# Peptides against a protein of PDB entry 3NZW: the designs that were tried, part 53

Target 1, 212 residues: chain A of PDB entry 3NZW
Amino acid sequence: TTTLAFRFQGGIIVAVDSRATAGNWVASQTVKKVIEINPFLLGTMAGGAADCQFWETWLGSQCRLHELREKERISVAAASKILSNLVYQYKGAGLSMGTMICGYTRKEGPTIYYVDSDGTRLKGDIFCVGSGQTFAYGVLDSNYKWDLSVEDALYLGKRSILAAAHRDAYSGGSVNLYHVTEDGWIYHGNHDVGELFWKVKEEEGSFNNVIG
Target 2, 222 residues: chain B of PDB entry 3NZW
Amino acid sequence: QFNPYGDNGGTILGIAGEDFAVLAGDTRNITDYSINSRYEPKVFDCGDNIVMSANGFAADGDALVKRFKNSVKWYHFDHNDKKLSINSAARNIQHLLYGKRFFPYYVHTIIAGLDEDGKGAVYSFDPVGSYEREQCRAGGAAASLIMPFLDNQVNFKNQYEPGTNGKVKKPLKYLSVEEVIKLVRDSFTSATERHIQVGDGLEILIVTKDGVRKEFYELKRD

## One batch from the design tools (peptide; aimed at target 1 T21 V31)

Design b2_p21_4_s2 (made by RFdiffusion4, then SolubleMPNN; from b2_p21_4, 13 letters changed)
Fold by OpenDDE base, seed 2:
Structure b2_p21_4_s2 (fold): chain B 212 residues (1-212), chain C 222 residues (1-222), chain A 21 residues (1-21)
Amino acid sequence: as target 1 above (212 residues)
Amino acid sequence: as target 2 above (222 residues)
Amino acid sequence: DKKKIEELLAKAAEASKPWEL
């Protein structure tokens, strides 16, 4: 898996691959590694598919209950804390989760929290999470600027996942791309890695390690 | 050392059509190199136009299917005989599987039915309850042999339009029930030839708006 | 008992592995 999220002047970019594996077996190429918790809040998935899917779905329910009870959308801080507290209760039980809770509230603005099954909870501007994270960071860190245009930021997110999909055997399938703004998240499509690779190679003159 | 898990072999396969879905399984049940049964059905009609199979350790599979069938009954009691939707069934099965997260059911689960729009639906589960809706899925012993075939024949992977120099992919389209049944039969006959844990018989459950139909075909018994 | 269960789960995971992302 490779997931990333970063803050920039235009909000948050979230980009993820779609491969699931069971050892050396490619279990799926079409997994949705982003949960749409609400129109303003996303969760990303890395690690155990069931652990992430189950508990992030549960988190979605907790977030909805908060909204109903408090008549206000849950904060990104609170949502991430709920998840963090939960996984901490299971510490040592063998949960495998590397998640990012990304969203916008009027109080917080665009916000990203990293939450993992070790109980780590970090607020930050840039995170790459998964087996391909180092490959994604290589591209992302080299091109990241706060002042990126929305178009450039979307491309950078997509391009970083593509780099990881190219080098990480456990990442691939497609890139799912999101832009989070004050008006909520916008889905920017599913981009097949195979098609995207050739397009990017041609347009950039990149990936010269592959002949074609 | 005591191993609580067995492997009863077999293979299952689900394919969603436009207005139908199929879930198929062989009827061979084995332990190691011994055939326990040549006819042990592992694909079940669970009611509400939902068919289910949990392939792997048969004791776990049977237990899971029984629990799900009971869940369907309870759903009817609690919701005034409301039909359980396939997506709700998938969520329920996730909870059944994940409820044993630390002592999992040793199975690959597939369900098939129609979604609320009447479109064919196949959901697959890992042993601990992650699930995905897919157009097709193979599970069990010969899944590694069948799944690539399904990628090619259902999802048209690596197929291109003639004369396009590999630039235009073959467009996705739904397959007819006859085409799907043919693919299922070809998949299982091929798997039987190459995998000792697959054979004897093939049972196919076809879900349409009119209900569940069953078909049976002989496979090699060697 | 916990270690034995983990070992058993690890062995079981070889035949039917959970999906990893």
Scores: peptide ipSAE 0.407, ipTM 0.799, DockQ to the pose 0.307; fails the geometry check
OpenDDE base, seeds 1, 3, 4, 5: peptide ipSAE 0.387, 0.393, 0.402, 0.401; ipTM 0.783, 0.791, 0.787, 0.783; seeds 1, 3, 4, 5 fail the geometry check

Design b2_p21_4_s3 (made by RFdiffusion4, then SolubleMPNN; from b2_p21_4, 12 letters changed)
Fold by OpenDDE base, seed 4:
Structure b2_p21_4_s3 (fold): chain B 212 residues (1-212), chain C 222 residues (1-222), chain A 21 residues (1-21)
Amino acid sequence: as target 1 above (212 residues)
Amino acid sequence: as target 2 above (222 residues)
Amino acid sequence: MEEEIARLEAEAAEARKPWRL
């Protein structure tokens, strides 16, 4: 898996691959590694598929309950804390989760929290999570600027996942791309890695380690 | 060393059509290299136009299917005989599987039916309850042999329009029930030739708006 | 043939492993 999220002047970009594996077996190329918790809040999935899917779905229910009780959207901080508290209760039990909770509230602005099954909870501007994270960071860190246009930011997110998909055997399938603003998240499509690779190679003159 | 799990072999296959879905399984049950039964059905009609199979360790599979059938029964009791939707069934099965997260059911689970729009639906589960809706899925012993074939023949992977120099993919389309049955039969006959844990018989459950139909075909008994 | 079957069995066992993202 490779997931990433970063803050920039235009909000948050979230980009993820779609491969699931069981050892050397490619279990799926079409897994949805972003859960749409609500129109303003996203969760990303890395680690155990069932752990992430089960508990992030549960998180969605908790977030909805908060909204019903408090008559206000849950904060990104609170949502991430709910998940963090839960996984902490299971610490040592063998859960495997590397998650990012991404959202936009009026109070917080664009916000990203990293939450993992080790009990770590971090607020930050840039995270790459998964087996391909280092490959994604290589591209993302080299090109990241706060002042990126929305278009450039979307491309950078997509391009970083593509780099990881190219080098990490456990990442691939497609890139799912999101832009999060104050008005909510916007889905920017599913981009097949195979097609995207050749397109990017041609347009950039990159990936010269591969002969076309 | 004590192993709480067995492996009873077999293979299952689900394919969703436009207004139907199929779930098929061989009828061979084995332990190691011994055939326990040549006709032990592993695909079940669970009611509400939902068919289910949990392939791998048969004891776990049977237990899971039994629990799900019971869940359907209780759903009817609690909700005035409301039909359980396939998506709700999938969620329920996730909870059944994840409830044993730290001592999993050693099975690959597939369910098939119709969604609320009457479209064919196949859901597949890992042993601990992650699930995905897909157009097709193979599970069990010969899944690695069949799944790539399904990718090619159902999802038209690596197929291109002639004369386009590989730039235009073959368009996705739904297959007819007859085409799906042919693919299922070809999949299982081929798998039987290459895998000792697959054979004897093929049972196919076809789900339509009119209910569940069963078809049976002989497989090689070697 | 035995080696091939053993490989297929191993692949089948891997296919029933929990999915990793």
Scores: peptide ipSAE 0.429, ipTM 0.790, DockQ to the pose 0.920; fails the geometry check
OpenDDE base, seeds 1, 2, 3, 5: peptide ipSAE 0.412, 0.420, 0.419, 0.408; ipTM 0.791, 0.798, 0.801, 0.788; seeds 1, 2, 3, 5 fail the geometry check

Design b2_p21_4_s4 (made by RFdiffusion4, then SolubleMPNN; from b2_p21_4, 9 letters changed)
Fold by OpenDDE base, seed 2:
Structure b2_p21_4_s4 (fold): chain B 212 residues (1-212), chain C 222 residues (1-222), chain A 21 residues (1-21)
Amino acid sequence: as target 1 above (212 residues)
Amino acid sequence: as target 2 above (222 residues)
Amino acid sequence: SEEEIERLLEEAREARQPWRL
């Protein structure tokens, strides 16, 4: 898996691959590694597929309950804290989760929290999570700046996942791309890695380790 | 060393059509190198136009299917005989599987039916309850032999329009029930030739708006 | 133990392993 999220002047970009594995077996190339908790809040998935799906879905329920009780959307901080508290209760039980909770509230603005099954909860501007994270960081860190245009930011997110998909055997399939703004998240499509690779190679003159 | 799990072999396969879905399984049940049964059905009609199979350790599979059938029953009791939707069934099965997260059912689960729009639906599960809706899925012993074939023949992976020099992908389209049945039969006949845990018989459950029908075909028995 | 069960599942070279993202 490779997931990433970063804040920039235009909000948040979230980009993820879609491969799941079982050992050396590619279990799926089409997994949705982003849960749309509500129109303003996303969760990303890395680690155990069931752990992530189950508990992030549960988190969605908790977030909805918060809205019903408090008559306001849950904060990104609170949502991430709920999840972190839960996984901390299971610390040592063997949960495997690397998640980012990304969203926008009026109180917080665009916000990203990293939460993992070790109980780590971090607020930050840039995270890459998964087996391909180092490959994604290589591209993302090299090109990131706060003042990116929305178009450039979307491309950078997509391009970073593509780099990881190219080098990490456990990442691939497609890139799912999101832009989070004050108006909520916008889905920017599913981009097949095969097609995207050749397009990017041609346009950039990159990936010269592969002969066309 | 104690192993809480057995392996009863077999293979299952689900394919979703436009207005139908198919879930098929061989009828061989084995332990190690011994055939326990040449006809042990493992694809079940669970009611509400949902068919289910949990392939792997048969004891776990049977237990899971029984629990799901019971869940369907209770759903009717609690919701005035409301039909359980396939997506709700998938969520229910996730909870059944994840409820044993630390001692999982040693099975690969597939369900098939129609979604609320009447479109064919196939859901597949890992042993601990992750799930995905897909157009097709193979599970069990010969899944590694069949799944790439399905990628090619159902999802048209690596197929391109002739004369385009690989620039135009073959367009996705739904397959007819006849085409799907043919693919299922070809999949299992091929798998039987190359895998000792697959064979004897093929049972196919076809879900349409009119209900569930069954077809049976002989497979190689050696 | 839970760890032993997980190991057994990981060692099982089949599609019946838990999916990893």
Scores: peptide ipSAE 0.397, ipTM 0.809, DockQ to the pose 0.329; fails the geometry check
OpenDDE base, seeds 1, 3, 4, 5: peptide ipSAE 0.389, 0.396, 0.393, 0.386; ipTM 0.799, 0.815, 0.806, 0.797; seeds 1, 3, 4, 5 fail the geometry check

Design b2_p21_5 (made by RFdiffusion4)
Pose (drawn by RFdiffusion4):
Structure b2_p21_5 (pose): chain A 212 residues (1-212), chain B 222 residues (1-222), chain P 21 residues (1-21)
Amino acid sequence: as target 1 above (212 residues)
Amino acid sequence: as target 2 above (222 residues)
Amino acid sequence: SDEEIDKLLEESEEALQPWEF
């Protein structure tokens, strides 16, 4: 798995791959590793497929309950803490999840929280999570500027996941893109690496190793 | 020491058509190198036009299917006989499986039916509740032999329009019930040839707006 | 032939493992 989310001038970019594995067995190429908690909240998934899916879906129900109770959209900080505190209760039981809670509130602006099953909870501008995280860091870190256009930022996030899907045997399938502004998240499509690779290679002249 | 798990073999297969779906499984049950039964049904009609199979450790598979059937019964009791849609059944199965997160049902489960638009639907589950809707899925012992074939013959993977220089992908025209039964039978004759835990019989459950139908085919008994 | 059967049994056991992202 490879997931990333980064802040910039135009808000937040979120990109994930869609591969699921059972060891060296490719279990699926079409899994959704992003969950839409609500119109302004996204969660990313890495680690145990069932732990991530189950607890992040549960997180969505907890965020919805907060809105009914407080008559107000839950903050990114509080939403990430609900998951962080829940996972902490299970520390030592073998839960396995690297997660990112990304969203926007008038009160907080664009906000990103890294939350994992060790109980670690970190606010930051840039995170890459999963077996392919270092491959995505390599491309994302060397082309990142705060002042990227929405178009360039969306591309970098897409290109970074592509770099990970190429080099990490445990990442691949397709790329799912999102952009987060104060008006909520905007889905930017599902890009199959089967076509995205060749297209990017031709148009960009990169991936100069692989023979085409 | 005591091992609460065993492996009863078997292979299951699910394919979704435009307005139908199928869930098939061999009828052989095994322990190690012996055959417990040449005919022990492993795919079940659970009501509300849903078929399911939980393959792996059979005791766990039976307990799960039994628990799900009872779940559909109570769904009617608690919701004025409302029909349990396949999507709802999938989320329900997720909770049943994740409920044993720390002592899992050791099964790979697949369910089939029609969605609320009457389209064919297939759902497959991880031992602990991870699930996704799909066009087709092979589960069980020969899953590694069959899933590649389905990616090719059902979703036309790696196949291109001849003479398009590999530029144009083979269109995703959709399979009829007849063409699906062929792929299923071929899949199981192939799996019976290469995997020692697959054989004896093949039982297919076909689901349409008219309900659930069953077809049976013999397989090699060696 | 025994080596092929052992390989297929290992692949089968692996396909029954919990899925990971």

Design b2_p21_5_s1 (made by RFdiffusion4, then SolubleMPNN; from b2_p21_5, 9 letters changed)
Fold by OpenDDE base, seed 2:
Structure b2_p21_5_s1 (fold): chain B 212 residues (1-212), chain C 222 residues (1-222), chain A 21 residues (1-21)
Amino acid sequence: as target 1 above (212 residues)
Amino acid sequence: as target 2 above (222 residues)
Amino acid sequence: SAAEIAKLLAEAAEAGKPWEL
């Protein structure tokens, strides 16, 4: 898996691959590794598919309950804390989760929290999570600027996942791309890695290690 | 070392059509190298136009299916005989599976039916309850033999339009029930030839708006 | 011991390859 999220002047970009594996077996190429918790809040999934899917869905329910009780959307800080507290209760039980909670509230603005099954909870501007994270960081860190245009930021997110899909055997399938703004998240499509690779190679003159 | 799990072999396969879905399984049940039964059905009509199979350790599979059937019953009691939707069934099964997260059901679960729009639906589950809706899924012993075939024949992977020099992919289209049944039969006959844990018989459950029908075909018995 | 049983169960559970992301 490779997931990433980063803050920039235009909000948050979230990009993820779609491969699931069971050992050396490619279990799926079409897994949705982003949960849409509400129109302003996303969760990303890395690690155990069931652990992430189950608990992030549960988190969604908790977020909805908060909204009903408090008559306001839950903060990204609070949502991430709920998840962090939950996984901490299971510390040592063998949960495998590497998640980012990404969202927008009027109070916080665009916000990203990293939460993992070790109980780590980090607020930050840039995270790559998964087996391909180092490959994604290689592209993302080298091109990241706060002042990126929305178009450039979307491309950078997509391009970083593509780099990881190229080098990480456990990442691939497609890139699911999101842009989070003050008006909520916008889905920017599913991009097949195969088609995207050739397109990017041609347009950039990159990936010259592949003769195609 | 003590192993609480057995492996009863077998293979299951689900394919969603436009207005139908198919869930098929062989009827062989084995332990190690011994055939326990040549006719032990593992695909079940669970009511509400939902068919289910949980392939792997048969004791776990049977337990899971029974629990789901009970869940369907309770759903009717609690909701004035409301039909359980396939997506709700999938969520319910996730909870059943994940409820045993630390001592999982040793099964690959597939359900098939129609979604709320009347379109064919197949959901597959890992042993601990992650699930995905797909057009097709193979599970069990010969899944590694069948799934690549389904990728090619259902999802048209690696197929291109003739004369395009590989630039234009074959367009996705729904398969007819006859085409799907043919693919299922070809998949299982091929799997039977190459995998000792697959054989004896093939039971296919076809879900349409009119209900569930069953077809049975003989497989090799060696 | 309960710990040994838990370890055995965990190892057995890992044999049923869950999907990993």
Scores: peptide ipSAE 0.396, ipTM 0.786, DockQ to the pose 0.279; fails the geometry check
OpenDDE base, seeds 1, 3, 4, 5: peptide ipSAE 0.381, 0.384, 0.369, 0.389; ipTM 0.773, 0.784, 0.779, 0.765; seeds 1, 3, 4, 5 fail the geometry check

Design b2_p21_5_s2 (made by RFdiffusion4, then SolubleMPNN; from b2_p21_5, 8 letters changed)
Fold by OpenDDE base, seed 2:
Structure b2_p21_5_s2 (fold): chain B 212 residues (1-212), chain C 222 residues (1-222), chain A 21 residues (1-21)
Amino acid sequence: as target 1 above (212 residues)
Amino acid sequence: as target 2 above (222 residues)
Amino acid sequence: SAEEIARLLAEAKEAAQPWEL
């Protein structure tokens, strides 16, 4: 898996691959590694598919309950804390989760929290999570700046996942791309890695380690 | 070394059509190198136009299917005989599987039916309850032999339009029930030839708006 | 022992081949 999220002047970009594996077996190329918790809040998935899917879905329910009880959307901080507290209760039980809770509230603005199954909870501006994270960081860190245009930021997110999909055997399938703004998240499509690779290679003159 | 799990072999396959879905399984049940049964059905009509199979350790599979069937009954009781939707069934099964997260059911689960729009639906589950809706899925012993075939023949992976120099992919289209049945039969006949844990018989459950029908075909018995 | 059971369950979990992301 490779997931990433970063803050920039235009909000948050979230980009993820779609491969699931069982050992050396590619179990799926079409897994949704982003949960749309609400129109303003996303969760990303890395690690155990069931652990992430189950508990992030549960988190969604908790977020909805908060909204119903408090008559306001849950904060990104609170949502991430709920998840963090939960996984901490299961510490040592063998949960495998590397998640990012990304969202926008009027109080917080665009916010990203990293939460993992070790109970780590980090607020930050840039995270790459998964087996391909270092490959994604290589591209992302090299090109990141706060003042990216929305278009450039979207491309950078997509391009970083593509780099990871190219180098990480456990990442691939497609890139799912999101832009989170004050008006909520916007889905920017599913981009097949095979098609995207050749397109990017041609347009950039990159990936010269592969001869077409 | 103590192993709480057995492996009863077999293979299952689901394919979603436009207005139908198919879930098929062989009828061989084995332990190690011994055939326990040549006709042990592993694909079940669970009511509400939902068919289910949980392939792997048969004891776990049977237990899971029984629990799901009971869940359907309870759903009817609690919701005034409301039909359980396939997506709700999938969520329910996730909870059944994940409820044993630390001692999983040793099974690959597939369900098939129609979604609320009447479109064919196949959901597949890992042993601990991750799930997704797909157009096709193979599970069990010969899944590694069948799934690439399904990728090619259902999802048209690696197929291109003739004369396009590989630039235009073959467009996705729904397959007819006859085409799907043919693919299922070809998949299982091929798997039977190459995998000792697959054979004897093939049972296919076809879900349409009119209900569930069953077809049976003989496979090699060697 | 509880520890042995835990180990066996952990091994069984690995054997179950859950999907990883």
Scores: peptide ipSAE 0.433, ipTM 0.816, DockQ to the pose 0.279; fails the geometry check
OpenDDE base, seeds 1, 3, 4, 5: peptide ipSAE 0.422, 0.426, 0.426, 0.422; ipTM 0.808, 0.809, 0.808, 0.805; seeds 1, 3, 4, 5 fail the geometry check

Design b2_p21_5_s3 (made by RFdiffusion4, then SolubleMPNN; from b2_p21_5, 13 letters changed)
Fold by OpenDDE base, seed 2:
Structure b2_p21_5_s3 (fold): chain B 212 residues (1-212), chain C 222 residues (1-222), chain A 21 residues (1-21)
Amino acid sequence: as target 1 above (212 residues)
Amino acid sequence: as target 2 above (222 residues)
Amino acid sequence: KEKEIEELERKAKEAALPWEL
């Protein structure tokens, strides 16, 4: 898996691959590694598929309960804390989760929290999570600027996942791309890695380790 | 050394059509190299136009299917005989599987039915309850033989339009019931030739708006 | 008995081959 999220002047970019594996077996190429908790809040998935899917779905329910009780959307801080507290209760039980809770509230603005099954909870501007994270960081860190245009930021997110999909055997399938703004998240499509690879190679003159 | 799990072999396969879904399984049940049964059905009609199979360790599979069937009954009781939707069934099965997260059911679970729009639906589950809706899925012993074939024949992977120099992919389209049944039969026939844990018989459950139909075909018994 | 259960649970988890992301 490779997931990433970063803050920039235009909000948040979230980009993820779609491969699941069971050992050496490619279990799926079409997994949705982003949960749409509400129109303003996303969760990303890395690690155990069931752990992430089950508990982030549960988190969605908790977030909805908060909205019903408090008559306001849950904060990104509170949502991430709920998940962090949950995984802390299971510390040592063997949960495997590397998650990012990304969203926008009027109080917080665009916000990203990293939460993992070790009990780590971090607020930050840039995170790459998964087996391909180092490959994604290589591209992302090299090109990241706060002042990126929305177009450039979307491309950078997509391109970083593509780099990881190319080098990490456990990442691939497609890139799912999101832009989070004050108006909520916008889905920017599913991009097949195969098609995207050849397009990017041609346009950039990159990936010269592969002969066309 | 005590092993809480067995492996009863077999293979299952689900394919979603436009207005139908198919879930198929062989009828061979084995332990190690011994055939326990040549006809042990593993695909079940669970009511509400939902068919289910949990392939791997048969004791776990049977237990899971029974629990799900009970869940269907309770759902009707609690919701004034409301039909359980396939997506709700998938969520329920996730909870059943994840409830044993630390001592999982050793099974690959597939369900098939129609979604609320009447479209064919196939959901597959890992042993601990992650699930995905897909157009097709193979599970069990010969899944590694069948799944690539399904990728090619259902999802048209690696197929291109003639005369495009490999630049235009073959467009996705739904398959007819007849085409799907043919693919299922060919898949299991081929798998039986190459895998000792697959054979004897093929049971196919076809879900349409009119209900569940069953078809049976002989497979090699060697 | 608790150690045996923990070992069985560990082995069961490893044997189940769950999907990983």
Scores: peptide ipSAE 0.466, ipTM 0.806, DockQ to the pose 0.274; fails the geometry check
OpenDDE base, seeds 1, 3, 4, 5: peptide ipSAE 0.463, 0.431, 0.465, 0.438; ipTM 0.726, 0.803, 0.803, 0.799; seeds 1, 3, 4, 5 fail the geometry check

Design b2_p21_5_s4 (made by RFdiffusion4, then SolubleMPNN; from b2_p21_5, 9 letters changed)
Fold by OpenDDE base, seed 2:
Formats: C-alpha cells, structure tokens, sequence
Structure b2_p21_5_s4 (fold): chain B 212 residues (1-212), chain C 222 residues (1-222), chain A 21 residues (1-21)
C-alpha cells in the first residue's frame, strides 16, 4: 500500500493506490483505501484490510453519532482521537493500521492526523503511509511547495503514488485521488496505473529505467 | 504442533452479470490427500435472493453460513419481513467474520445476488471480514489458477482492440448468463485438471429477479 | 498453558492470510 496526504494553500490532497495482497498473491487491484466518513472528512487505509475497513467504518458511525448529539460536525482532532483511543485499547492485540484522518472544519481548517495501531497520533502537513511510503516521499518531498496550484498539487499526489506503485511490489492497481476544501472533499477519479505510467513517461520523459 | 484449522480444499467462483449473478463451487471435500466426499455442496441459498459460500476449512464455513442464515431469519423478525439487501448482507457478514478477528474463520467467503437496482452483485471477504464488491472473484484452492483467467475473460484485462497497436483497451461489457456459465465451466474443468483438491462435481447457483436456480455438472473424479 | 494457547491461536490467525493493504 501507498497512501499520502498533504496540506497546501488550496486545502488537502489525498492520493492512494488500490492493491491488496495476501503474501505474494495480489488479492485485489481495486480496493477502496479511502473511506468517505462524511462530506468533509476522509480516512485512509494501510495495514490490515479488515482492521482498517472495520474500525474506520465504526469511526464513521461514531462521527455520525457526534453530529446527531452535538448538532455539529465532529472535528478532525476529535475524530482522529476517537480512533486513536480505540486502537490504543487494542494495543498488543495485533491490530495493523496506518491511517490518516483528513478533513476540514471551520474551526480547524484543513487538517491531517496520522493514526496507527501503535497508538501514535500525529498532526502534520505531509504524510505518506504504507510499504511504498518512502518512494512516495521521494517524489513528494522533492516537488512539494505550500503554494502549489490545485492542478499541480493533484498531479503531485497522483505522481507520487505512481512512483510508489512502480517501485513497491505491494502497491499498484490504480490511483484514487481526492481534493479536500472548505466545501468538502472532491473525488478526482480512478487512474489506472498501467495507463497512467505510460502517459506520464511520455509526457515527462521520465521512468527511463523502463524501455517503451 | 497444534493446528486448529483444517483445509477441506475445493474452489468457488462468483461472477456478476447485468441482471444476474452466479456463484459456483465444486463439490469435492478433502482432507490432506483423502477425498471425504465427492458431493458436498458448499454454495447455499440463504434466502432473500442471496447465495453464499465460505470455502476453506469446512467446519468454519458451515458455521459461518449457519450464522448468516440465522441472521437473515432474525432480520425478518426484527424488521417486518423486510428483504435483506446484498450490501446489508455483506456488512453483516463482515461483523460475523471480524467478531472472530483473533481466531478467524479459516475461509474465503463469497456472496452473490442482486443489488437494490437489480444489478448483479458479488462480494468477497477475507478471513477476518474485509470485503469488496467485484465483478468476479475466485476463492479456494484453485483461486490462483482461475482468478487470472477471470481477469482476462470477465474484466478483459490485457486485451486490446485489434489494429490499435495496443493503444485501445477492449471495452468492458456485461456477459450473458450463457457466456458466464461457459466461463465457469471452463474455469472449473481447467482447475480440475491441475489441482487435486478440485473435482467431482460443479454446482452453480444463478440468481435472477425470479429467484435462485441451480445447475449441476460432472467434473473429473480422479 | 494459557500463554502457549494464545500464542498458538495468534500464529493460526496469522496463517489465515488476511488481506493486507
């Protein structure tokens, strides 16, 4: 898996691959590694598929309950804390989760929290999570600027996942791309890695380790 | 060394059509190199136009299917005989599986039916309850032999339009029930030739708006 | 022992080959 999220002047970009594996077996190429908790809040998935899917779905329910009780959308801080508290209760039980809770509230603005099954909860501007994270960071860190245009930021997110999909055997399938703004998240499509690779290679003159 | 799990072999396969879905399984049940049964059905009609199979350790599979059938029953009691939708069934099965997260059901589960729009639906589950809706899925012993074939023949992976120099992919389209049945039969006959844990018989459950029908075909018995 | 049983169950659970992202 490779997931990433970063803050920039235009909000948050979230980009993820779609491969699941069971050892050397490619279990799926079409896994949705982003949960849409609400129109303003996303969760990303890395680690155990069931652990992430189950508990992030549960988190969605908790977030909805908060809205019903408090008549206000849950904060990104609170949502991430709920998840963090939960996984901490299971510490040592063997849960495997590397998640990012990304969203926008009027109080917080664009916000990203990293939450993992070790109980780590970090607020930050840039995170890459998964087996391909270092490959994604290589591209992302090299090109990241706060002042990126929305178009450039979307491309950078997509391009970083593509780099990881190219080098990490456990990442691939497609890139799912999101842009989070004050108006909520916007889905920017599913981009097949096979097609995207050749397109990017041609347009950039990159990936010269592969002969066309 | 203590192993709480067995492996009863077999293979299952689900394919969704436009207005139908198919879930098929062989009828061989084995332990190690011994055939326990040549006809032990592992694909079940669970009511509400939902068919289910949980392939792997048969004791776990049977237990899971029984629990799900019971869940369907209680759903009707609690919700005035409301039909359980396939997506709700999938969520329910996730909870059944994840409820044993630390001692999982040793099975690959597939369900098939129609979604609320009447479109064919196949959901697959890992042993601990992650699930995905897919157009097709193979599970069990010969899944590694069949799944790549389905990628090619159902999802048209690695196929391109002739004369386009590999630039235009073959367009996705739904397959007819006859085409799907043919693919299922070819999958299982091929798997039977190459995998000792697959054979004897093939049972296919076809879900349409009119209900569930069953087809049976002989497989090699060697 | 309980500890041994829990270890064995954990190992068995891992052998189920859950999907990983």
Amino acid sequence: as target 1 above (212 residues)
Amino acid sequence: as target 2 above (222 residues)
Amino acid sequence: SLEEILRLLREAAEAAKPWEL
Scores: peptide ipSAE 0.444, ipTM 0.818, DockQ to the pose 0.276; fails the geometry check
OpenDDE base, seeds 1, 3, 4, 5: peptide ipSAE 0.436, 0.435, 0.435, 0.435; ipTM 0.809, 0.811, 0.814, 0.811; seeds 1, 3, 4, 5 fail the geometry check

